Peptides against a protein of PDB entry 6RO1. Designs and how they scored, part 77

Target 1, 216 residues: chain A of PDB entry 6RO1
Amino acid sequence: LGKEIEEYIHKPKYCLPFLQPGRLVKVKNEGDDFGWGVVVNFSKKSNVKPNSGELDPLYVVEVLLRCSKESLKNSATEAAKPAKPDEKGEMQVVPVLVHLLSAISSVRLYIPKDLRPVDNRQSVLKSIQEVQKRFPDGIPLLDPIDDMGIQDQGLKKVIQKVEAFEHRMYSHPLHNDPNLETVYTLCEKKAQIAIDIKSAKRELKKARTVLQMDEL

## One batch from the design tools (peptide; made by RFdiffusion4, then SolubleMPNN)

Design b2_p17_7_s1 (from b2_p17_7, 8 letters changed)
Fold by OpenDDE base, seed 5:
Structure b2_p17_7_s1 (fold): chain B 216 residues (1-216), chain A 17 residues (1-17)
Amino acid sequence: as target 1 above (216 residues)
Amino acid sequence: SLYELLTKEEAKELLAK
């Protein structure tokens, strides 16, 4: 269900209006999870599909991401890699295709005008970490319906299923069945995504108050 | 793959075309 929601959110027709400089976004490329980064800018490129001749515009988002130091050495020839969990890493502006955005936050940070100095880039990491401290249950997400205005019936059905599932999980504490542990791990991930959506709605109200992060 | 993170050079090439 979370993946199904992501398939809507990363579509340019829905996400582009929210890709302002300073917007927190998650970037994932296959097995590489960069976590939360910050949008710097985006660009549209005209592209022609080779098989149909149809115009299929590509969207490139420059995102400030925490990268491994090793990946920086080869950044001209190799794609950036996420910092290891035990590594400090370094914040780098990475060009990302828009469909690699796995989540979009309601939070927008102030970013330095000049991101060329390492210290300025690392200051943004400190700001992200401060936001994460303020939201221990996770950085608040944009609501795909209420905030992003997505009217797709497929998405509405997915959201309804998530909400119904959450309601069932809370209304029937299946606490005692040991066979639920395997289902719980999948359900906890789904429930956490859904809780992240609901808590994100509640915290979006709080985060709209934190959008006075002009002081961060 | 067109679905991968771009290098700075790849991005420049893509945007320059």
Scores: peptide ipSAE 0.254, ipTM 0.812, DockQ to the pose 0.025; fails the geometry check
Fold by OpenDDE base, seed 3:
Structure b2_p17_7_s1 (fold): chain B 216 residues (1-216), chain A 17 residues (1-17)
Amino acid sequence: as target 1 above (216 residues)
Amino acid sequence: SLYELLTKEEAKELLAK
């Protein structure tokens, strides 16, 4: 169900209005999870499909992501790789196809005007980490219905299923069975998405105050 | 397409078209 929600939110028709500079986004490419990064720029390009001659628009977002040091050496010829958990890594501006955005936050950061200096890029990582400290339960997400304005009935049905599943999970007699940890991890991912949606609604009020981070 | 993450060069080529 979480993946089903992601399939809606990463569609250009829904997410493009929210890809402003400074927007926090998660980037995932197959097995590579970059975690939270920051939108730097967005571009639309028309591409001609080789087989149909039809113009298929490509959407590229430049995202400041925490990359491995190895990625820096081959950045011209190889795709960036996420920093390993045990390494500091380095923040790099990475061009990403929009459909690789796994999450979009309600939070926007102020970013340095010049991201060429490494210190300016690393300062953004510190800002992300500060936001994460403010939101111990996770960085608040845009609500796909209330914030993103998605009217798709399929998405509404998915959300209803998630909510119903959460309700059933908490009411289920097996809730006290310690052997259900594996079922809870799947349920927790779904519950976490629903909690993230519900918490995003609640934390959107708080996230508007985080935009005032320069005043604290 | 194989290039879900673009290199800087690939992005420049894509954006130059």
Scores: peptide ipSAE 0.227, ipTM 0.798, DockQ to the pose 0.025
Fold by OpenDDE base, seed 4:
Structure b2_p17_7_s1 (fold): chain B 216 residues (1-216), chain A 17 residues (1-17)
Amino acid sequence: as target 1 above (216 residues)
Amino acid sequence: SLYELLTKEEAKELLAK
């Protein structure tokens, strides 16, 4: 069921409006799970299918991902690989086709303007880790219906099925950890609000509570 | 493959066409 939701979320018609710089996203390529990364930018390329002449635009999103140091040696010619659990890894800007996005967070981080220095890229990893510490049950996801505005009946049926059998997939309990000073922006319902992590958690909890009340 | 991560060079080539 989670995979079925992913099939909707990664479609350009739904996800592109949410791929702003600083947006937390998950990237998965087959067996390679990079975990959470941060959107740097995205680009649209007009593509014409050679056989049909139909326009099939390609979307490339540049994402800061934690990569293995080994994969960086050949980063020009070989695809990046995720950092192993036992290694620190290095944050790299990796070009990703948009359909490889497995999840999109409601969290948007401030990122350094210059990502060329390794220290600047690694600072983003620290920020991601801080967010993860604040959300021990997982980084909050954009709601595909309420936040992303997906109206597809197939998705609604999937979600209804998930909600019927599982505790709400997006009802991650907000754990209160007060000590991190990282400022991030919540993008709920197309609102851009810059809030500290503590305030963001409170607002997210309120928003979820309100949504739950409106659906009852 | 459309299901693979792009190299920096591949991305540049794709976007430059």
Scores: peptide ipSAE 0.253, ipTM 0.812, DockQ to the pose 0.045; fails the geometry check
Fold by OpenDDE base, seed 2:
Structure b2_p17_7_s1 (fold): chain B 216 residues (1-216), chain A 17 residues (1-17)
Amino acid sequence: as target 1 above (216 residues)
Amino acid sequence: SLYELLTKEEAKELLAK
């Protein structure tokens, strides 16, 4: 269900309006989880599907991501890799296809105008970490319906299913089962998206408040 | 793969067109 929601939010028609500079986004490429990064800009490229002649525009989002130092050495020729957990890493602007955005936050940061200096890029990491500290349950997500305005009936059905599932889980005595953590980890991928959607509405107000905090 | 992160060079090439 989480992946199903992602399939909607990744669609340019839905996500592009929210890819403003400073928007927190999560980038994942297969096994490589970069975690939360910050949108710097996006670009549209007109592409023509070779077989159909249909216009299939490609959207490239430049995202400031925490990358391994090793990947930076080869950044011209090799794709960036996420920083190792034990590594400080370095924030780099990485061009990402829009469909690699696994999540879009309601939080938008102020970013330095010049991201060429390492210190300016690393300052953004500090800002991300500060946001993470403020949201111990996770950085709030945009609500696909309420925030992103997605009207697709398929998505509504998915959300309804997730909400129903969550409601059942919370209403079911088994919600106190320690095995629920494992089920939560499996269902949390789906349910966390829904919980994140529900909580995101409430936290969106908080997230907006975070942006108003001078310490960011 | 269209699902891979782009290199800076690939991005430049993609965006230059």
Scores: peptide ipSAE 0.220, ipTM 0.802, DockQ to the pose 0.026

Design b2_p17_7_s2 (from b2_p17_7, 8 letters changed)
Fold by OpenDDE base, seed 3:
Structure b2_p17_7_s2 (fold): chain B 216 residues (1-216), chain A 17 residues (1-17)
Amino acid sequence: as target 1 above (216 residues)
Amino acid sequence: SLYSLLTKEEAKELLAK
């Protein structure tokens, strides 16, 4: 059932509106699971099908992914490989066909403007890890119906079956994690809550600073 | 065959067209 949902969400007609810079996405290429990465940008290209003369649009998304150091040496001629579990790896911007997106998060991160420095790329990994720590039950997913607006009746039936069996899959945890200053959620209510929490924390920090100044 | 995961060279070729 999870695989059936993936077949819908990775379709360009559904996912493209949500591939903004900073969006958390999960990338899988056959047996290679890169885990969670961050969208940098996407491009539309026209490809001519040799047999039909029809132009099928290709969509390439650049995703910042944790790659093995070995794969980086051959990055010009060979596809990137995910970091091994025991390897630190290195964050690299990898061009990925959109259909390789296995999941799309409701979470967006602020990313550095310049990703050429290694330190800037590695800082994004730290941010992903912080998000993962805040969501011990998993990073929140976009709801394919409520967030992505997919109206396909087949998907609705699949989701109803999944919800009947797996009550937890699309629980948008209102994880008000107040410490994610860099997190936007697609849910305007959650985004507003995150902003409100950030504002409240800033106010609390100001209030504590004022209290500390009054105690000094 | 379009590789699902593109190399930097493949991406450059695709983007240059």
Scores: peptide ipSAE 0.191, ipTM 0.794, DockQ to the pose 0.035
Fold by OpenDDE base, seed 4:
Structure b2_p17_7_s2 (fold): chain B 216 residues (1-216), chain A 17 residues (1-17)
Amino acid sequence: as target 1 above (216 residues)
Amino acid sequence: SLYSLLTKEEAKELLAK
């Protein structure tokens, strides 16, 4: 069921509006799970299907991911590999096709303007780890219906099944967490004001409540 | 492959065309 939800989330028509710089996203490449990374930017490439002549644009998102140091040596010719659990790894900007995004968080981070220095990239890892500490039950996900506005009936049916048989995937308990100044949420997208993680959780809950009320 | 991470070179080639 989780995989079925992913099949909706990674579709460009749904996810592109949420791929702003600093957005936390999860990247999977076949058996390789990079875990949580941070969107740096995305690009649209016009593509023409060779057999139909139909326009099928490709979307490449550059994601700052924790990579194994070994994989970085051949980064020009070989795909990056995730850092091992016992390895510190190195944060690298990795170009990812949008359909490889397995999850999108409601959390955005402030990222350094210059990601060329290793220290700047590694600082983002520290920020991700801090967010993970603040969300022991997992980094909060964008709600595909309430946050992403997906109206597909197939997805609604999947979610209904998940809610019926599994713990709510998108319900995270509000914890009394210390402030995290490097975090902002969708609610403050226009203002780009740093908020503490506790406030962010509250605003996310409020936003969901309001959206649910508007759908009634 | 459409199902793999792009190398830096692949990304450059894809986006330059």
Scores: peptide ipSAE 0.261, ipTM 0.822, DockQ to the pose 0.045; fails the geometry check
Fold by OpenDDE base, seed 2:
Structure b2_p17_7_s2 (fold): chain B 216 residues (1-216), chain A 17 residues (1-17)
Amino acid sequence: as target 1 above (216 residues)
Amino acid sequence: SLYSLLTKEEAKELLAK
């Protein structure tokens, strides 16, 4: 069922509006799971199908991913590999075909303007890790129906089955926590409030401190 | 393969055409 949902989400007609800089996305290439990365930008390339002559645009998403240090040595000629679970790895901007996006988060981060310095790239990893700490059950996903607006009946049936057997995979816990709304850009159609996780953590800490002071 | 991660060079070539 998860794979069936993925087949809808990674389609350009559905996901492109949500591939803004800072969007958390999960990248998987066959056996290589990069986990969560951050969209830097995307590009459209005109492609002509050789058999039909029809235009079939290719979409390349530059995603900041945690890569193995070994894979970076030949990064010009070889595809990046994910960091091993036990290694720190290095965040690299990796060009990814859009169909390799296995998940799209409702969370959007601020990213440094200059990603050339290693420290700037690694700072994004710290931000991802902070999001993961806030969501122990997993980084929140965009709702394919409510957020992405996918109207496909096949997908609706899949989602209904998932919801029937599993607790709502697409619980919007962020909608229920006003403190999280101030911290995380909920990709609500109406108000994109992009807050840097660092700022959000400071505000959450302040809010908790205020709540603790009010309880004293 | 168009189904794999692109190298930086492959991406440049793809986007430069």
Scores: peptide ipSAE 0.283, ipTM 0.833, DockQ to the pose 0.042; fails the geometry check
Fold by OpenDDE base, seed 1:
Structure b2_p17_7_s2 (fold): chain B 216 residues (1-216), chain A 17 residues (1-17)
Amino acid sequence: as target 1 above (216 residues)
Amino acid sequence: SLYSLLTKEEAKELLAK
């Protein structure tokens, strides 16, 4: 269900209005998970589909991501790699196709005007880490329906199923049924998605309040 | 690939056209 939601939120028609500078986003490329990064800017390029001649605009988002130090050496010719768990890494501005965004937060950060200095980029990492400390259950997500305004009936049905499942899980602790492990794994994934959506709504209200109160 | 991270050079080439 989380993957099904991702298939909607990474579409330009839905996510572009929310890709302002400072927006927290997750970037995932195949097996490479960069975690949370910060939008710097985005660009639109006119593209023509080779087979249909239809206009298919490409969107490139520059995202400040925590990268491995090895990625710095070959940054011109090789794609960036996420920092290893035991590595400090370095924050770098990485050009990302918009469909590689796996999540969009309700949180926006203030970013330095000049990101060329390493210290300015690393200051943004400290800000991300501070946000993560304030949200121990996870950084709040944009609600795809209420915040992003997605009206697709398929998505609404997915969300309704997830919400109904969460309600059942809270009403009946499934802890004792071993046959529920498979249902729990599906349900935990579904419940985690629903928790992420509902938590995101509650946390969006809190995040706006917290970010307004604390000068990050 | 349209499904991978772009290098800085690839991004420049893509945006320069």
Scores: peptide ipSAE 0.261, ipTM 0.824, DockQ to the pose 0.025

Design b2_p17_7_s3 (from b2_p17_7 with E1M F3Y R15L)
Fold by OpenDDE base, seed 2:
Structure b2_p17_7_s3 (fold): chain B 216 residues (1-216), chain A 17 residues (1-17)
Amino acid sequence: as target 1 above (216 residues)
Amino acid sequence: MLYTLLTKEEAEKLLKE
């Protein structure tokens, strides 16, 4: 279900308005998980599909990512690799295709204007780490409906399935209650409360994000 | 094959007008 949501979020028609400089994003390429990085900029290139002649624009996002030191050395000839868990790594601006964005945060950081100096890039890592400390349950995500404005019925169905699944998980302890209808109503209320709590947590995260950004 | 993660050179080629 998370992957299904990702398939919507990384579509240019949805994500591009949110790819401002400083936006926190996750980048993943197959087995390579870079974790959270920061958008520097993006570029659009007109592309023509070789088979149909249709215009299929490519979007390249420059993302400041924590890379292995080896990736820095070989950056001209080899694709960047994520830093090892035990490695500090180095923040590097990496051009990525937009579909490699696995998550988009509501958090937007201030970034140095000049990212050529290593110290300026590493300062951004410190900022990311500070955000992570403030959000122990994970960096807040953009809501695909409320924040990103995605109206796709397929996504709404996926979200409904997630909510229903969450509801079922929370209702499982209540399945032993012989009063199934009351339990369903309580579970619907609890699911609605869980949705409301999730919404309230999202709003709290949004409010906290705004407050925390002023302190960062 | 366009690498999903681009080298600087590949990005420059791709973004070159």
Scores: peptide ipSAE 0.031, ipTM 0.653, DockQ to the pose 0.028
Fold by OpenDDE base, seed 1:
Structure b2_p17_7_s3 (fold): chain B 216 residues (1-216), chain A 17 residues (1-17)
Amino acid sequence: as target 1 above (216 residues)
Amino acid sequence: MLYTLLTKEEAEKLLKE
């Protein structure tokens, strides 16, 4: 279901109004997960489909992303790669196609006007990490309906299914198990539940069917 | 084939077109 939501939010007709400088976005390209980055700018490019001659505009978003240092050595000829978990990496402005945006945050950061200095780029990483620290349950997402104004009925159905699943999970008697309450403070319980929801949402993104959602 | 992630050179080329 999370993937289905992504298929809506990355559409230019929905996301472009929210791609202001400083907007937090997630970038994912197949197996390459860059995590959270910051929008620097976007541009529209005229493109013509080779087979139909139809205009198919391309939208390129420049996103400040944490990249592997190795990938940056050949940045002129090779695409950037995400920093490894144990790697510090380096923040670089990477041009990405808009459909590679896997999430858009409600959070916007102030970014340095000059991103040429490494220290200025790395300061943005520190800011992202500070935001992540403030949101232990994860950086808040734009609501596709309330914030992004998406009116698509297909999306509404997806959201309803997610909400129904979340409700069932939270209403499950195991969450009221005294044994769980003895182990976790109310705050820790809420944090764990939020983690479990995120985990469930991630597994739902892997799940191709609603039936797999019921097994979680 | 346009890479989903553009190289600097590809981006510069695309920006010039």
Scores: peptide ipSAE 0.040, ipTM 0.682, DockQ to the pose 0.028
Fold by OpenDDE base, seed 4:
Structure b2_p17_7_s3 (fold): chain B 216 residues (1-216), chain A 17 residues (1-17)
Amino acid sequence: as target 1 above (216 residues)
Amino acid sequence: MLYTLLTKEEAEKLLKE
């Protein structure tokens, strides 16, 4: 279900308006998880499908990512690799296809104007780490419906299935307890509190995102 | 396999065309 949501958010028609410089994005390439990086810019390339003659535009996003130092030695010939868990790594601007964006944050950072100096790139890593400290439950995501404006019925059905599944998981262990109605009211209150906590966390995340944008 | 991560040279080539 999470993967199905990703299939919507990484589509250019939905994500491009949110790929401003400084936007936090998560990049994943197959088994390589780069984690959170920062959008530097994006470019559209006109591409023609060789067999159909159809216009298939490619979107390349330059993302500042934490890369292994070893992978950067061969950066001319080999794709960058994510830093190992025990490695500090080096922040590098990596061109990625837009479909490699696994998540888009509501957070937008200020980035140095000149990213050529290593120190300027590494300063952005410190900023990402500071954001991560401020959001121990994870960096805030753009809501695909409320923030990104995705109206696709397929996505709405996926979200409804997730909500129904979550509701069933919370209801199933309680089916054998005769106090089910009180627990349903408590689970509805807890689901409403979870929705209210999720909405309050979204509002707190929005408020913190706005406040953090002013303090960073 | 669409090289989803482009080398800098590949990206520059893609952007110049």
Scores: peptide ipSAE 0.062, ipTM 0.721, DockQ to the pose 0.029
Fold by OpenDDE base, seed 5:
Structure b2_p17_7_s3 (fold): chain B 216 residues (1-216), chain A 17 residues (1-17)
Amino acid sequence: as target 1 above (216 residues)
Amino acid sequence: MLYTLLTKEEAEKLLKE
């Protein structure tokens, strides 16, 4: 379910209007998870498919990502790698294809005008960490329907299934903590829903088959 | 093979086209 939502969100027709400078995004390439980074800019490139002659435009987004220092030494010939969990790493502007965006946040940051100095890039990491502290349950995601305006019926069905699963998970007696009734600001509700979607997605990933979720 | 993550050199080539 989480991957199905991602397949809609990373489509250029839906995500490009939200890729403004300062937007928080997650970048993942195969086994390489860079975590949260910040959009710097994007560009459209003309691409002609060699076999069909059809125009298939490529969208490249420049994202400030926390990279391993070792990978940056070879950045002329090798792709950057994410910093290890125990490594400080270095913030670097990395050009990525738009389909590598695994999540888009509702949060936008102010970024320095000049990102050439390493200190200016590292200041953005501090800003990301501050946002993560403000959202202990996770950085809020753009709502694909309410925020991104996606009208696709396939996506609506996926969202309904996720919401139904989340409702079942939170209606379980073990999660009736009375502190949940406090006035969740619309942002806290969205953040909680985003956490719930993420936890449900983790459980779905652990539960290999949709059929195993019906048995819980 | 479309490079999913571009090297600096690859990005500069794409930006010059």
Scores: peptide ipSAE 0.019, ipTM 0.520, DockQ to the pose 0.030

Design b2_p17_7_s4 (from b2_p17_7, 8 letters changed)
Fold by OpenDDE base, seed 3:
Order: structure tokens, then sequence, then C-alpha cells
Structure b2_p17_7_s4 (fold): chain B 216 residues (1-216), chain A 17 residues (1-17)
């Protein structure tokens, strides 16, 4: 269910209008989870190969992400890797394909105009951390329907299933079964996504303002 | 191989075409 919602959100036709500089986004590539980063820039590339028909346009978003120190050394030849949990890491501007965006926040940060200095990039990490402190239940997400305007009936059905599942989870007296922890962790992840969507609807009213660094 | 995460050089090459 959460993954099914993600499959709609990361589609260019839906997410591109929301990829402004300063937008908080999550980036995930297979096993590599970068967590929350900030959109720096966006580019559309038409790869029209003359002989193979209209290839779908490629969309590249430059995202400021917390990367491992090893990623800094090999940044010319190797893809960036996320910082380890115990590692400080360094904020780097990483070009990613738009379909790697696992979440899009309603929050938009002010970012420094010049991201070449390390201190300017690291200041953005501090701003992300301050946003996370303000939202202990998680950074608010854009609502796919109300904020992103997605009219797809498949998505509406997925959301209805998530809401019905949440309602069943909260109504089911099975809170006392010890084997429920594993089902609850999977269901809580799904419920947390739906709560994050619902909380995003409520908190969007508060987070529609561009958070200035001085207000964080 | 469509690189899902691009190097800075790969991104420049992709964007320059």
Amino acid sequence: as target 1 above (216 residues)
Amino acid sequence: KLYELLTKEEAKELLAK
C-alpha cells in the first residue's frame, strides 16, 4: 500500500510541479536510503534517439543529500552513497532520476545561493534537523490528492484501502496478541504512511509557508 | 544502463546532449 502510493507520487506527470528549489524530498535507490534531502535544481532532458522513436523524457533532479566520505573521493566515477548511521557524512549535490524520490514534503526551505562552500551545504543539514525536531511524528508529506491534484482512480482506491486498513487496525481488539508486533510493524509502516498523508493534510496548513532558516 | 543515481560528469553529459 505505501509502496503503491509511492509509485504514483514519483511519476513526473504528478511530482514535477512540486520540485522547486528548497523542497524537502526523500531519495532511495534500491538498498541505499539517503533520507531527507533538499531539491536544488531540476532539468528535463529529451533523449530523442533518431532511430528508436520518442524516448520518454528523462527528468534529473539535483538533490542535496547526506553522503558518505567515500562518495566524496570517488564522486567523479562512482555514484554517491548515503552516510552510515554512525557517520557524520557530508551534504553533496547529487543528480538523481525523479523516480528515485520516495517522498515529497509540503515543507520548502530557504537554501544558500552558493552551495560550493562546505559550510553552506552543512547549514542545510542543520535546517533539515531543525524541521525534524519540529515534526517529531515525521516531516509532513504532500497529500497526493488534495495537494498534488492526482485524479487517478487507482490511487484513490489505494488510499481508501489504506484508510480502511487503518480503521480495521484501530478497531481490532487484537492489541493483546504478542505475534502482532511483526504485523503491526508492517501495518504501522503502512498506517504511518497513511497517518503521514493525513497529518500532512492537517500540517500543510501550517507548513505552506516557506520556512526561512532564521525561523528554524 | 540507465544510471538511477548519476555522477556529476554523467549528469553533465546527459544534460549536454
Scores: peptide ipSAE 0.078, ipTM 0.728, DockQ to the pose 0.024; fails the geometry check
Fold by OpenDDE base, seed 5:
Structure b2_p17_7_s4 (fold): chain B 216 residues (1-216), chain A 17 residues (1-17)
Amino acid sequence: as target 1 above (216 residues)
Amino acid sequence: KLYELLTKEEAKELLAK
């Protein structure tokens, strides 16, 4: 269910109005969870789908993310990697495709005007950590309906299912039902599989696009 | 591997086209 919501919120038509500098966002790429980062900027690139001639605009969002120091050494040739749990990491501005935004917070931080100095970037990490301390139950999310104004009936049905599930979870004293954990795990697995399929389809499409570019 | 996370160089190349 949460992942089904993510499929709506990361769509440019819904999320772009909320990608202001300082907005807290979560970034996930396959198995790499960067956690909460801060939007610095976003850019739209006009892209033409090679086979249809349709405009498929790419949206790149620059997000200040906590990266492993090791990944930064190869940052010219390799994608950034999230900091390990035991690592301090380093805050870096990482360009990410907008569909990698797994969550968007209602919280917007003040960010330094100049993010070139390491200290300025690390100060933003301190601010994120302070927000996390203020919200022990998690950083507040934008409501996809009330805050983001998403009118999609598919999303409304997903939300209704979530609410009905939550209501059932709270109304049934079965907080201790071991089946609940199984259902969550199955929902997470199904949602992960759906992401993996979508990622694999995108990789396949990209690989085909590269192959088509090599054939031209 | 077309990374969904772009390097700064890849982002520059992507945005320069």
Scores: peptide ipSAE 0.177, ipTM 0.771, DockQ to the pose 0.023
Fold by OpenDDE base, seed 1:
Structure b2_p17_7_s4 (fold): chain B 216 residues (1-216), chain A 17 residues (1-17)
Amino acid sequence: as target 1 above (216 residues)
Amino acid sequence: KLYELLTKEEAKELLAK
């Protein structure tokens, strides 16, 4: 179900209007999860399909991502790899195809005008980490319907199934497990956090929230 | 095969007008 939503979000038709500089995005390539990065810019290239002659434009997004140290050494000739969990890594501007965006946040950050200095790139990582601390259950996502304006009936059906599944999980009486209070407090916390995320998202949306570092 | 993640040189070549 989550993967089915991702298949809508990464489509250029839907996501391009939200790829402004400073937008938090999640990048994933097969087994490589870069986690959250920041959009620097995007570009469109005209591409002609060799077999049909149809114009299939490619969209390249430059995303500031936490990369392995090895990726930095070979950045000219090799594709970037995500930093290992135990590795500090380094923030690097990585050109990615738009379909590799697995998530788009409602949060936008101020980014340094010059990302050539390492310190400027690493400052953005600190900002991402601060956002993550503010949102312990995850960085808030753009709503595909309410924020992105996706009208696809297939997506609406997926969302309805997710909501129905969540509702059934809450309604199923695990009544006999003495650890229920801990699960309910986690579920109530998750629901309250989802409400707080919705309220924070509404406030963020109202505030045209380019979070300044001083407001984090 | 266009790599889904582009190298810096591939990006330059791709974005070179």
Scores: peptide ipSAE 0.179, ipTM 0.790, DockQ to the pose 0.028
Fold by OpenDDE base, seed 4:
Structure b2_p17_7_s4 (fold): chain B 216 residues (1-216), chain A 17 residues (1-17)
Amino acid sequence: as target 1 above (216 residues)
Amino acid sequence: KLYELLTKEEAKELLAK
């Protein structure tokens, strides 16, 4: 269910209008989770499929991500890697294909005009961490339907199934089944994406208030 | 490789083409 939502939100036709500078986005590449980063810019490249001649435009998003210091040494030849949990890491502008965006936040940050100095990049990490402190349940997501305007019936059906499942879980006194914890953890991770969508409406009001606080 | 993070060089080549 959460993955099915991701398959919609990372599509250029839906996400591009929301990829403004300062937008918080989550980047994931296979097993590498970079967590939350900040959009710097995006670019469209005209691409032609080699076999069909069809136009398949590529979208590259430059995202300021917390990277391992080791990955920075080889940044010309090797893909960046996320900072380890115990590592401070370093914020780097990393070019990513748009389909690697696993989440898009309702929050936008002010970013320094010059991201060449390390201190300016690291200041953005402090801002991300401050947002995370303000949202202990997670950084608010854009609602795919209400905020992103996705009208796809497949997505609506997925969301309805999630909501119906959540409603059933809350309505049944699930007191006694020990197998529930494993289902709850899988459903909590998937439902957290859906809950983040619902909480995002409440938090979008709060997130707009964060933008009004001059100290961020 | 369409599903990987791009290097700075790959991105530059991709955008220059």
Scores: peptide ipSAE 0.164, ipTM 0.777, DockQ to the pose 0.025

